# Ledger of designs, part 15: peptides against a protein of PDB entry 6D0Y

Target 1, 225 residues: chain A of PDB entry 6D0Y
Amino acid sequence: ETEDHLESLICKVGEKSACSLESNLEGLAGVLEADLPNYKSKILRLLCTVARLLPEKLTIYTTLVGLLNARNYNFGGEFVEAMIRQLKESLKANNYNEAVYLVRFLSDLVNCHVIAAPSMVAMFENFVSVTQEEDVPQVRRDWYVYAFLSSLPWVGKELYEKKDAEMDRIFANTESYLKRRQKTHVPMLQVWTADKPHPQEEYLDCLWAQIQKLKKDRWQERHIL

## One batch from the design tools (peptide; made by RFdiffusion4, then SolubleMPNN)

Design b1_p9_8_s4 (from b1_p9_8, 4 letters changed)
Fold by OpenDDE base, seed 1:
Structure b1_p9_8_s4 (fold): chain B 225 residues (1-225), chain A 9 residues (1-9)
Amino acid sequence: as target 1 above (225 residues)
Amino acid sequence: SFEEKLLSL
């Protein structure tokens, strides 16, 4: 009964309530902390599940984990380990949409003080290092660059505040790769544009430009990427 | 594989 109750609480957090979200999250964190001695494995599994299956609640669950980590540091570590295992499994299974989402989730955990900035930098260094691999398809290299760049809206500010030199190196390597990679240019059909057609920018080049602008704006978001 | 070598955070 307690397990079912915990599942309900975890799944429903962040839904419309008479109380503030912050209050509800603090309350839930307290309940979960109290039950860790008896239901640690169950709670861990539930949190991993909702983190993966409810992307619309990403910030809710990263915040919840942040609160739990503050109360029980060991549990926070175990949660991160579980999410890393899931990321590895997603990659092995070629579930790239889930994988990129998990990278974003982990990125936001840095803001919640669950993952240290240097650890995330190290992960991104590993991602960008794939661009240097030989005898691999470009789509693999492109995906890891995409996963890196698409996660920066969630963590770029924090990483540059703490590891600016390392991040600059990663950016330089990324830029170098983007310049040398093969590109397929599909001109926009003139029929679709009344005015002078702007050539459709390649998706990674477009993302790169957006991230460069975000960086220039000191990671203050003014638009949806 | 690279995936197996992913750093634990």
Scores: peptide ipSAE 0.059, ipTM 0.822, DockQ to the pose 0.017
Fold by OpenDDE base, seed 4:
Structure b1_p9_8_s4 (fold): chain B 225 residues (1-225), chain A 9 residues (1-9)
Amino acid sequence: as target 1 above (225 residues)
Amino acid sequence: SFEEKLLSL
């Protein structure tokens, strides 16, 4: 069955083969494009599924979608829309681990020329704007900041190249929030410090410092964050 | 909700 064959091809891309990954992805993109007239919905569903469930293949599938988007722009748009819907569903279901991964996936789609940089900036503006919401739990505010910062290793370079002023504004707002938020977990970590304790940071402060360093290094990572 | 208002990219 062609449908089963497509599933196999999509799920197994990036696995060991005699051909290069790039060649395999180009080939698969061609196959998928040819089958879109008959199996668009199935292909869309499959791509969304593997994008969500195989985080180890994030860059493989973002690249694949990028290649397919170049061949069929409308399908690329439909894929993004489906992923946004999934993100919304994850948030509603309080599946924040999936949600943050989806944001990261969408972020890498910017590098693959599927999502425009201004659109991603707008998303991050929306995320950081949650910090300004009144009468909401800090955990909500923290999560959206986390989702933003955690995605920057995948897209920060591109966004600053194209929207540096807007990104600086987002960073300023983020920094302002981090300074005023409650740090409830820092004292717990301090209990285990040695006689000459190094400063202990809360997880968001730590992430912020890492991202600031990454930014300073022009988004060239020295190590995996 | 905010989540419902997330932009379409």
Scores: peptide ipSAE 0.059, ipTM 0.821, DockQ to the pose 0.017
Fold by OpenDDE base, seed 2:
Structure b1_p9_8_s4 (fold): chain B 225 residues (1-225), chain A 9 residues (1-9)
Amino acid sequence: as target 1 above (225 residues)
Amino acid sequence: SFEEKLLSL
């Protein structure tokens, strides 16, 4: 495949096809694997780019990377390293929207057997540890908690299956932080017909409640968070 | 830095 053609294939995967998505991904993984000797750097860059720019295809690309990792373990590792570097860059640039998405992407890579569960647990431990840092703005602490919690729908099941004790510790620390942090409630839409407005929850408290419910449901999503 | 620790994955 030519370099330009690879770009097209990578960008268009998951679009309407006569074949199943799974079949297309397997096929593409094979093509990419075959071209790694000649285009590894380009393929790596392309995958990183589409992973970042096409959030609607998150699971497509995590799956693709999973397939590639199975074929070429070193490439999978290089991809993860690249994504981690990108996460760091996003954080440095205060691009927290991209950063949280990248955390989510990395989280789903655990399901695709690209990132080991213990490694992800360690990352989340690091995130939640920020809540214990001195002389750090709460907004920073809140963000890392948010990044952790908001990623759990993608990886919570796997992490609890393999590292339940460690996850419980993270949860305990998170809960402790949420209880002691300064809370700012942003008014939400209220039902005018009600004499008493609905109780308002702070966004992290709300997310925490949702995650607790998800955990209680054994990480089986019954509704979109 | 904290961000450097992320490479421990």
Scores: peptide ipSAE 0.062, ipTM 0.826, DockQ to the pose 0.017
Fold by OpenDDE base, seed 5:
Structure b1_p9_8_s4 (fold): chain B 225 residues (1-225), chain A 9 residues (1-9)
Amino acid sequence: as target 1 above (225 residues)
Amino acid sequence: SFEEKLLSL
């Protein structure tokens, strides 16, 4: 394989094919594994790039990485390390939209057996611990809670199956914070009906309610959050 | 920093 060919294969995976997506992913994982001795760095960079730039293919690429990790555990580790570095860089650059997406991507990697459930729990514990920081802007505390809650649709089921006690503790801490934080109302974002304003709920409170419902429904999604 | 703790995964 040439570098250009690898790029094409990685970028086009999941497109229309006579074969199933799963078959194509397995095949691609095999091709990539075979080319790791010659193109490891290129493959790593490509996977990191498409993971970031093609959010519509999130589950495709997490699955691909999962398959590749099963074939080459060391490479899987290097990929996770690269994504963690990218998350760190995004946070440093105040690119919070990219950061929250990366947390979601990492969350789905748990389902693909690339990241262990305890590691993800530890990450979320760290996120929620920010709510206990003193002399920091509330927006910082809010963002990490948002990043945690908004990622649970992708990993909540797995984490509660394996680490229910720890997750309950995180939830309790989150609830406590949400009760004591200052609420924000943004009138310009209020939706209006023809005759009356639509009831508005604070965005984190709304998300919390949605996640509580999802949890109650055993993490079976009925609606898009 | 907090962000450094992310490396502990």
Scores: peptide ipSAE 0.060, ipTM 0.821, DockQ to the pose 0.016

## One batch from the design tools (peptide; made by RFdiffusion4, then SolubleMPNN)

Design b1_p10_1_s1 (from b1_p10_1, 7 letters changed)
Fold by OpenDDE base, seed 4:
Structure b1_p10_1_s1 (fold): chain B 225 residues (1-225), chain A 10 residues (1-10)
Amino acid sequence: as target 1 above (225 residues)
Amino acid sequence: MEEILKEYNE
């Protein structure tokens, strides 16, 4: 395969086809595996790029990486390393929307057996631990909580199946933080003052409530968050 | 902010 052809294959996976998506992904994984000896770096870069630029294909590319990881464990590791590096770079560049998306992507890689559940739990523990940092802006604390909570629709089920006690601890810490954090913008934006039946909530409080409900529903998503 | 981020693939 030529580099250009590989790019085309990677970018177009999941598009309309006579074959099933699963078949196409298996086929592509086979092609990519065969070309790793010659084009590993290129393939790695391409996958990282499409993962970042095509959020609508998140599950397609996480699945593809999962298939590749099953074929070549070292490549899977290198991909995760690259994505972590991208996450760090996004944070350094203050690209927080990209950063949170990358956390979601990494979260879904747990479902694809690329990242171990305990490792993802550890990452989330680190995120929520930021709420305990002293002399830091609340926006920093809020972002890491947001990154954690907003990723749970993709991985919460898996994490609670394997690390329920640790997840409960993270939830408790999150709840504690949300109760004590400042909500300076809420009064300014508040249109409704009634607590029932539908209280107007700050964005993190709203997300928290949604995640709590999702957890209660055993992570069976019935609504779009 | 990136200091707390680590590689988690094991």
Scores: peptide ipSAE 0.019, ipTM 0.658, DockQ to the pose 0.019
Fold by OpenDDE base, seed 1:
Structure b1_p10_1_s1 (fold): chain B 225 residues (1-225), chain A 10 residues (1-10)
Amino acid sequence: as target 1 above (225 residues)
Amino acid sequence: MEEILKEYNE
C-alpha cells in the first residue's frame, strides 16, 4: 500500500460501505499490520491525527486501535504513548477542550483492551489528587474533577468491575472536595422559578449527581424522553 | 475558566 492510500483508508473508515463496519475495521487492521514494517511512523501519525480531529469517529478509531493492538502489542503501546504525550502537550498549550476529549478517548481504549484498567485508575487518581494541591486556583482543581467525571460514562463500568475498591476511594475524595469547594456565585446566577421541577445546581454538582445516578444504574445509560 | 487556567499555567 502507498502512504496516500493508507491515509485514504484510515480517514474513510466507518463511512457508507457495502460491507459491515466490523468487517471493514478487521480488514483495515490487517492491512495496517502488514504495512507496519514499512510505514509504522506514518501509520502512527495518521491514527493520532484522525483520533484528535474526527471526534465523531471516536469509537471507530478506538476499536480499530484495539484490533491493531491485538495483532501488534508493541504498536498499540506506542500509540498510547503518543496519545499521552499529546494530552500533556494539550494541557501545556492550554487546549483544555482537546485535553478532555483525549481523556475520553483513552478511557474508551480501556474497553478495547488497549489500556489496562489499573493504568486508567492511576490516571484518575492523579487527576483527583490535584484537588489536594495548595495555593492553586480552584478552577484548576475543578477542571481535573470535570475531566475525571465526564470520562466515566465511557469507562466507569469496566473500572468498577475490576477495581471497585480503588474507584470508591477516588469517589470519596471527589465527593469530599465537591462539598468543601467554593460556590459563592451560584445563587446569583440562579433563576428562581416556582414551576421548575428540579433545583438549579452548579455544573460540577449536577455532573456529580448524574454520575452517581449512572453508577446506581450499573453504568447503563437510559434514553431521555 | 480557560483564561484562569491559562494564567495559572504561565
Scores: peptide ipSAE 0.016, ipTM 0.581, DockQ to the pose 0.013
Fold by OpenDDE base, seed 5:
Structure b1_p10_1_s1 (fold): chain B 225 residues (1-225), chain A 10 residues (1-10)
Amino acid sequence: as target 1 above (225 residues)
Amino acid sequence: MEEILKEYNE
């Protein structure tokens, strides 16, 4: 395989084909595995790039990485390491939209057995612990709570199945923070038209309510949010 | 992988 061909294969995975998506992913994983000895760095870079640039294919690429991880555990580790580095870089660069997306991507990697559930729980514990930091802007605390909550649709089910007690503690801490935080910016964010006869909630309160509902529904998406 | 995530959290 040439580098150009590999790029084409990786970028086009999930497109319309005569074969099933599952078969295509398995086939691609096999091709990539075979080429790792010669093109590991290129493949790693390509996967990191498409993971970031093609959010509509998030589950496709997490699945692909899961398949690759099953074939080559070391490569899976290198990929996760690269994504964690990118997350840190995004945070340092104040690119919070990219950062939150990366957290979601990492969250879905738990479902693909690339990241262990306890490790993801530890990450979320760390995020929520930011709410207890002193002498920091509330926007910092809010962002980490947002990053946690907004990622739960992708991984909440798995984490509660494996670490329910720890997740309950994280939820309790989150709830406590949301009750005591200031909501001074609510009017500035009220740009949405709501047809329902209730006041528009603050964005984190709204997200919290959605996640609580999702949890109550056993993490099954039954509603279009 | 798990070790990498631990380092991130520390």
Scores: peptide ipSAE 0.022, ipTM 0.690, DockQ to the pose 0.019
Fold by OpenDDE base, seed 2:
Structure b1_p10_1_s1 (fold): chain B 225 residues (1-225), chain A 10 residues (1-10)
Amino acid sequence: as target 1 above (225 residues)
Amino acid sequence: MEEILKEYNE
């Protein structure tokens, strides 16, 4: 395989095909595995790139990485390391939308058995621990809480299945923070004052409520047809 | 891997 061909294959995976997506992913994983000895760095870069630039294919690429990880554990580790590095770079560059997306991507990698549940829990513990930092802007605390909460739809089920006690602790800390944080912009952004039928809530409070509901529903998402 | 993730916010 040529580098250009690999790029094409990686970029086009998930598009219409005579074969199932699963079959295509397995096939591609096999091709990529075979080419790792010669094109590891290129493949790594490509996967990182498409993961970032094609959010609509998030689950496709997490699955692909999962398949690759199963074939080559070292590569999976290198990929995760690269993604973590990218996350750090995004944060340093104040690309918070990209950063939160990357957290979601990493979260879904748990489902694909690329990242162990305890590792993700540890990451979220670190995120929520930011709320305890002194002399830092609230926006920093809020973002890490947001990154945590907004990622739970992708990984909450798995984490609670594996680390329920630890997750409950994180939730308790999150709840505590949300109760004590300043909500200075809520009145300014409030368009209506009526609490019924649906109160207008601050974005993190709203997200928290959604996540609490999701947790209550055992992380089963309602499929809207 | 856990070490990598733990180092995230350090």
Scores: peptide ipSAE 0.023, ipTM 0.704, DockQ to the pose 0.018

Design b1_p10_1_s2 (from b1_p10_1, 6 letters changed)
Fold by OpenDDE base, seed 2:
Structure b1_p10_1_s2 (fold): chain B 225 residues (1-225), chain A 10 residues (1-10)
Amino acid sequence: as target 1 above (225 residues)
Amino acid sequence: MEEILKEYEE
């Protein structure tokens, strides 16, 4: 495969095809594996790029990386390292939306057996530990909690299956923080006069409630049905 | 917003 052709294949995977997505991914993984000796760096860059720029294909690319990791474990590791590096770069560049997306992507890589559950738990422990930092802006604490919580739909099931005790600890710490943090509630804009206006729930509290519900439902997401 | 940055290892 030529370099340009690889780019095309990677970018177009998951698009309409006569074959199943699974078949296409397996095929592409095979092609990429075969070309790693010659195009490892390019493939790595391409995968990182599409992972970042094509969020609609998140699960496609995590799956692809999973398949590729199964074929070439070293490459899988290098990919993860690259993504972690990108996460750090995003944070440094104040690209927090990208950063949180990358955390989600990494989270889904756990499901694809690219990242070990304990490693992800450790990452989340590190995130939530920020809430214990002294003399730091709350926005910092909030963001890491958000990054953690917002990623759980992608990995919560796996983590609780393997590291329930550790996850419970993280949850307890998160809950404790959420209870003590400064909250900003935004009044809900109503088109009618209500006797008791319902303010919009604070975004982290809302997310926390959603995650707790998801956890209660054993991480079964209704929208995936 | 730089205060959000934190190095970590997994």
Scores: peptide ipSAE 0.026, ipTM 0.687, DockQ to the pose 0.015
Fold by OpenDDE base, seed 5:
Parts: structure tokens; sequence; C-alpha cells
Structure b1_p10_1_s2 (fold): chain B 225 residues (1-225), chain A 10 residues (1-10)
């Protein structure tokens, strides 16, 4: 395969085809595996790029990486390392929207057996531990809690199945922090209806309530979050 | 964040 052809294949995966998505992903994984000896760096860069630029295809690309990881374990590790580096760079550059998306992407990689559940738990423990830092802005503490909670729809089920005790500890620490943090309300952004006015809840409290409900529902998503 | 790689293998 030429580099241009590989780019086309990677970018177009999941588009309308005569074959099933699963068949296409399996086929593409095979093609990429065969070309790794010659184009590993290019393939790695392409996958990192599309993972970041095409969030609507998150599950497609995590699945693809999962299939490729099953074929070439070392490549899977290199991909994860690249994504972690990108996460660090995003944080350093204050690109917090990109950073939180990358955490979600990494979270879904657990479902694809690319990242081990204990490793993801450790990452979330590190995130929530930021709430205990002294002499730092609350916005820093809030962001790491947000990154943790907003990723749980993708990985909460898997983590509680394998590491329930550790997850409960993280939840307890999160709850404790949310109770003691300073809350900010933005009344001008409140949505009011004539028949049923509802003041908007603080964004982390709202997210916490949603995640608690999701957990109670055994991580079965019944409503759009 | 390097913790993600510690137990990579399942």
Amino acid sequence: as target 1 above (225 residues)
Amino acid sequence: MEEILKEYEE
C-alpha cells in the first residue's frame, strides 16, 4: 500500500460499504498489520490524527486499534504512549477540550482490551487526587474531576466489574470534594420554560447526579446524557 | 499519567 492509499483507507473506514463495519475493520486491521514493517510511523501518526480530528468515529477507531493491538501487541502499546503524550501536551497548552476528549478515547480503549482496567483506575486515582492539592486554583481540581466523571459513560461498567472496591474509593473521594468545593452559578445561562421553570444546576453537581444515576442503572444508558 | 502503561497487558 502507498501512504496515500493508507490514509484514504483509515479516513474512510466506517463509511457506506457493501460489507459490514466489523468486516471492514477486520480487513483494514489486516492491511495495516501487513504494512507495519514499512509504514509503522506513518500508520501511527495517521491513527493518532484521525482519533483526534474525527470524534464522531471514536468507537470505530478504538475498535480498529483494538483489532490491530490483537495482531501486533507492541504497536498497541506505542499507540497508547503516543496518545498519552498528546494528552500531556494538550494539558500543557491549556487545550482542555482536547484533553478531556483524549481521556474519553483512552477510556474506550479499555473496552477494546488495549488498556488494562487497573491502569485506567490508576489514572483516575491520580486525577481525583488533584482535589487534595493545596494552593492550587479550584478550576484545576474541578477539571480533573470533570475529566474523570465525563469518561465514566465509556468505561464505568468495565472498571466496576473488575475493580469495584477501588472505584468506590474514588467515588467517595469525589463526593467528598464536591460537597466542600465552592459552587458557581451562572443565572444568565439558565433555561426557563413558561410551564416548568428549572434552574440549572452547577455543572459538576449535574454531571455527578447523571453519573450516579448511570451507576445505579448498572451502567446501562437509558437516556442521552 | 504514565500509570496507564504500568499494567498494560491483560
Scores: peptide ipSAE 0.026, ipTM 0.689, DockQ to the pose 0.021
Fold by OpenDDE base, seed 1:
Structure b1_p10_1_s2 (fold): chain B 225 residues (1-225), chain A 10 residues (1-10)
Amino acid sequence: as target 1 above (225 residues)
Amino acid sequence: MEEILKEYEE
C-alpha cells in the first residue's frame, strides 16, 4: 500500500459499500496492521487527524482503533498517548470544544477495549477534583464538570458496570458542587406562554438532570442530549 | 495509560 492509498482508505471508511461496516473495518484493520512496519508513523498521524477532524465518524474510528489495538497492542497504546497529548495541547490552547470532543472520543475507546475502565474513572476523578481547587474561575470548574457529564452517554454504562462505587463517589462530588456553585439569572431568560409555559434551566443543572435520568434508565439512550 | 491519565490531576 502507498501512503496516499492508506489515506484514502482511512478517510473513506464508513461510506457506502456493498459490505457491512464491520467487515470493512476488519478488512481495513488488517491492511493497516500489515503496513505498520513501513508506515507506522504515517498511519498513526492519519488516525489522529481523522479522529479529530471528522467527528461524524467518531464511532467508526474508535471501532477501527479497537480492532487495531486487538491486533497490535503497542500501536493502540501509542495512539492513546497521541490523543492524550492532543487533549493536553487543546486545553493549553483554550480550545475547549476540541478538548471536550477528545474526552468523548477517549470515552468511547473504553467501549472498544482500548482504554481500561479504571483509567477513564481516574480521568473523571481528576476532572471533578478541579471543583475543589481554590482561587480559580468558576468557568474552569464548570468546564471540567461539563466534560465529565457530557461524556457519560458514551461510557457511563461501562463505567458503572465495572466501577460503580467509584462512579457513585464522583457523582456525589459533582452533585455537591452543583448545589454550591453560582448560577445565572435563568428566570430572566424564561419564555412564558399562556397555554404552555416552557421553563428554562441553567445549563449544567439541565445536563445533570439529563444524566441522572439516563442513569435511572440504565444508560439506555432515549433522546439525543 | 494509567500514568498518562493521572497527569490531569490538579
Scores: peptide ipSAE 0.026, ipTM 0.703, DockQ to the pose 0.017; fails the geometry check
Fold by OpenDDE base, seed 4:
Structure b1_p10_1_s2 (fold): chain B 225 residues (1-225), chain A 10 residues (1-10)
Amino acid sequence: as target 1 above (225 residues)
Amino acid sequence: MEEILKEYEE
């Protein structure tokens, strides 16, 4: 395969086809594996690019990487390293939306057996530990909590199956932080019920409530978060 | 927003 052809194949995977998505991904994984000796760097760059630029295909590309990892373990490791590097770069560039997405992408790689559950737990522990940092802006603390919570729909089930005690600790720390942080409420958005009026939840409190419900439902998602 | 930056170490 030529480099240009590989780019086309990678970018178009998951689009309309006479074959199943699974078949197409398996086929593409085989093609990419065969070309790794000659085009490893190019393939790595391409996969990193599409992972970042095509969020609607998150599960397609995580699955593809999972298939490649199964065929070539070293490649999977190199890809993860590249994505982590990209995460750091996005943070340095203040691209926080991209950074959050990348954390979510990495989270789904756990489901694809590319990243070990303990490694992801360690990452989330590191994120939530930011809430304990002294003399830092709350926006920093809030972002890492958001990155953690917003990724759980993709990986919470797997992490609790493998590391329930550690996850409970992270949740406890998160809850503690959310209780003590300064909250922004918008009085205009107060909900008035027949019983008690309550202020509109700010974004992290809202997300926390959703994640708590998801956890209670054993990570069976029934609505879009 | 620079304050959000943190390096991850595995």
Scores: peptide ipSAE 0.026, ipTM 0.681, DockQ to the pose 0.015

Design b1_p10_1_s3 (from b1_p10_1, 7 letters changed)
Fold by OpenDDE base, seed 4:
Structure b1_p10_1_s3 (fold): chain B 225 residues (1-225), chain A 10 residues (1-10)
Amino acid sequence: as target 1 above (225 residues)
Amino acid sequence: MDYILELYNS
């Protein structure tokens, strides 16, 4: 296939078709696998791009990457590495909305068996540990907590099934931080304002309450966060 | 160090 054709296939996957989404994804994964010897870099870049720019297709592309990873483990690893690099670049550029989405994307890759649950837990441990560091702006602390909490609807169930003790520790640390922080409203947290059930609460406190409820409900989603 | 954390800290 040509590079342009691959781009078209990748960008249009998930659109209405006579075939099921699952069939289309499996087919596309096969096509991409076959073309990796010739177009690996292009395919990698394309997947990273659509992952970043088409958040409405998050589960479509995580599934696609999962299928590709199953076919070619090395490519899956390269994709994860590229996404982590993008995350770091987004953070350095203060693109916090993109960064938090990338964390969610990475989180859903756990469900697709691209990232191991323990690895994601370790990443979240690292995120929440920022709240314990000295000489770190609260806005940064808040973002890492937000990135953690806001990703849990996608991966919380899996993480607790695999690493419940570690997750409980992360939750305890998060709770401790939320109790001692100064209440503020930051732009990076505003993306979920419309969906807060407790508008009288500060945003992170509200999100915390929502996640606590979700956890209590065994990660069965009953509302949009 | 965990794989993803290693990548993140690299």
Scores: peptide ipSAE 0.039, ipTM 0.769, DockQ to the pose 0.019
Fold by OpenDDE base, seed 1:
Structure b1_p10_1_s3 (fold): chain B 225 residues (1-225), chain A 10 residues (1-10)
Amino acid sequence: as target 1 above (225 residues)
Amino acid sequence: MDYILELYNS
């Protein structure tokens, strides 16, 4: 395959086709595997690019990487390394929306057997440990907690199945932080009346409650009307 | 140290 053709194939995967999505992904994984000896760097760059620029295709590309990793474990590792570097670059550039998305993408790679569950747990332990850092702004602590919690819908089930004790410790640390963090501006921003079924909550507190409910529901998402 | 943590902390 030519480089231009590879780009077209990677960008268009998941679009309407006469074949099933699974068939297309398996086929593309085979094509990419065969072309790795000649186009490894190009393929790596393309996959990283589409992973970042096409968030609507998150599960498509994590699945593709999973299939490719099963064929070539070395390339899978290189892809993860590239994504971690991109995460660090996004944080350095203060592109926090991209950074959160990348954490979510990495989280879903656990489901695709590209990243081991213990490794993801260790990363989340590192994130939540930021809450214990001294002489850092609360917004930094809040962001890492947000990155952790907002990723759990994609990987919480798998992590609890493999590392329940470690996850409970992370949850306990998170809860402890949320209880002691400053929320002085929340009352001033409240516009909801007592007549509402649910009181207005601070954003992280609200997310925490949602994740706690998700955990209680065994990580099964409910239908939203 | 875990592989992912090593990458993230490097």
Scores: peptide ipSAE 0.038, ipTM 0.764, DockQ to the pose 0.018
Fold by OpenDDE base, seed 3:
Structure b1_p10_1_s3 (fold): chain B 225 residues (1-225), chain A 10 residues (1-10)
Amino acid sequence: as target 1 above (225 residues)
Amino acid sequence: MDYILELYNS
């Protein structure tokens, strides 16, 4: 069936081919666009599924969605809505690893011109604002900060270039929180001593330092985070 | 309110 064929095409994109990846993505986008009138819901579900289940193909699928969005803006919007819904569901289910990945995926959609930079900034503002909530577990605050910071390698450059003032505020708030948060310190778990050049750091502090360095380097990646 | 933020908060 055509439906099965679409599934195959979507799942196998990026695999070995006689054509370039770019050509394949353009071709697939065209095929999917043509079939939207008949298979929109199926295509939407498939894209959401592969997006969340095949993290190794993140950039492939964000690019594909970007191409589709350019062809059909409404579909792109529906896809974003579906992904946000999935994010919310993941959070409700305490699937925090999936949730953070979804935030990263959404972040990369900014680069693909599916999500506007200001929208993502607003999202991150909302995330970091959780640190100001009263009577909430620190783990919740930590997660939202982590979700924000861990996504910046994918979108930090774009966001800072377009919304530098807002980003600076988010960074300031993040830094403030990191300074005041309680850190669980278990000496026996430390593999590295403080006397070494690269002492073991708390994971958020470490990530913060990495992001600060990345920012300083104008978001040009020298190392994979 | 921002569209994406609205979706997230809905």
Scores: peptide ipSAE 0.039, ipTM 0.767, DockQ to the pose 0.019
Fold by OpenDDE base, seed 2:
Structure b1_p10_1_s3 (fold): chain B 225 residues (1-225), chain A 10 residues (1-10)
Amino acid sequence: as target 1 above (225 residues)
Amino acid sequence: MDYILELYNS
């Protein structure tokens, strides 16, 4: 009964209400915190589920987790662990679209102070280091570069503010890889659908150009899709 | 090694 109620609250957050979204999130965070002693596992599963199944509410749920993390640091850690596990499972299951989204979700958790910037930088260093692996299919290298680049709209500002030197090294390695890789066209892997400044370029080259522009614009974008 | 990387690589 209470579990059903929690599910309803979590799933419906962000819908039209007489109160502001921020107030609703604070309220929900309080409710969830109070129920953690009895329903931690359920709440954790629910949050992981909605995080991956409702991408349109990405920022809502990252914010909610951020609020929960502020109230209960241990739960925040458990959530991150669960999401990392989910990411690994998605990769093992060849659910690469979900995996990319999960990386994006984790990236936005940096903005919500759930994941430390240095930790995310380390993850991206690891991703880009795949491009240096020997006897690895290019599709694997491309995916990790894509996962890195496509997540930067959500976290690039924070990472450069905290770890600019490390990020520059990652960018240099990325650029080096993009210059030497075999070009392929996969339009579905472009980040922006409505705004395509380089629509006829190779998909990673196009994304790279978009990210370079975003970086030049100090990570200020008009909208996040 | 970073905690997040440890989780990812475990």
Scores: peptide ipSAE 0.038, ipTM 0.764, DockQ to the pose 0.018

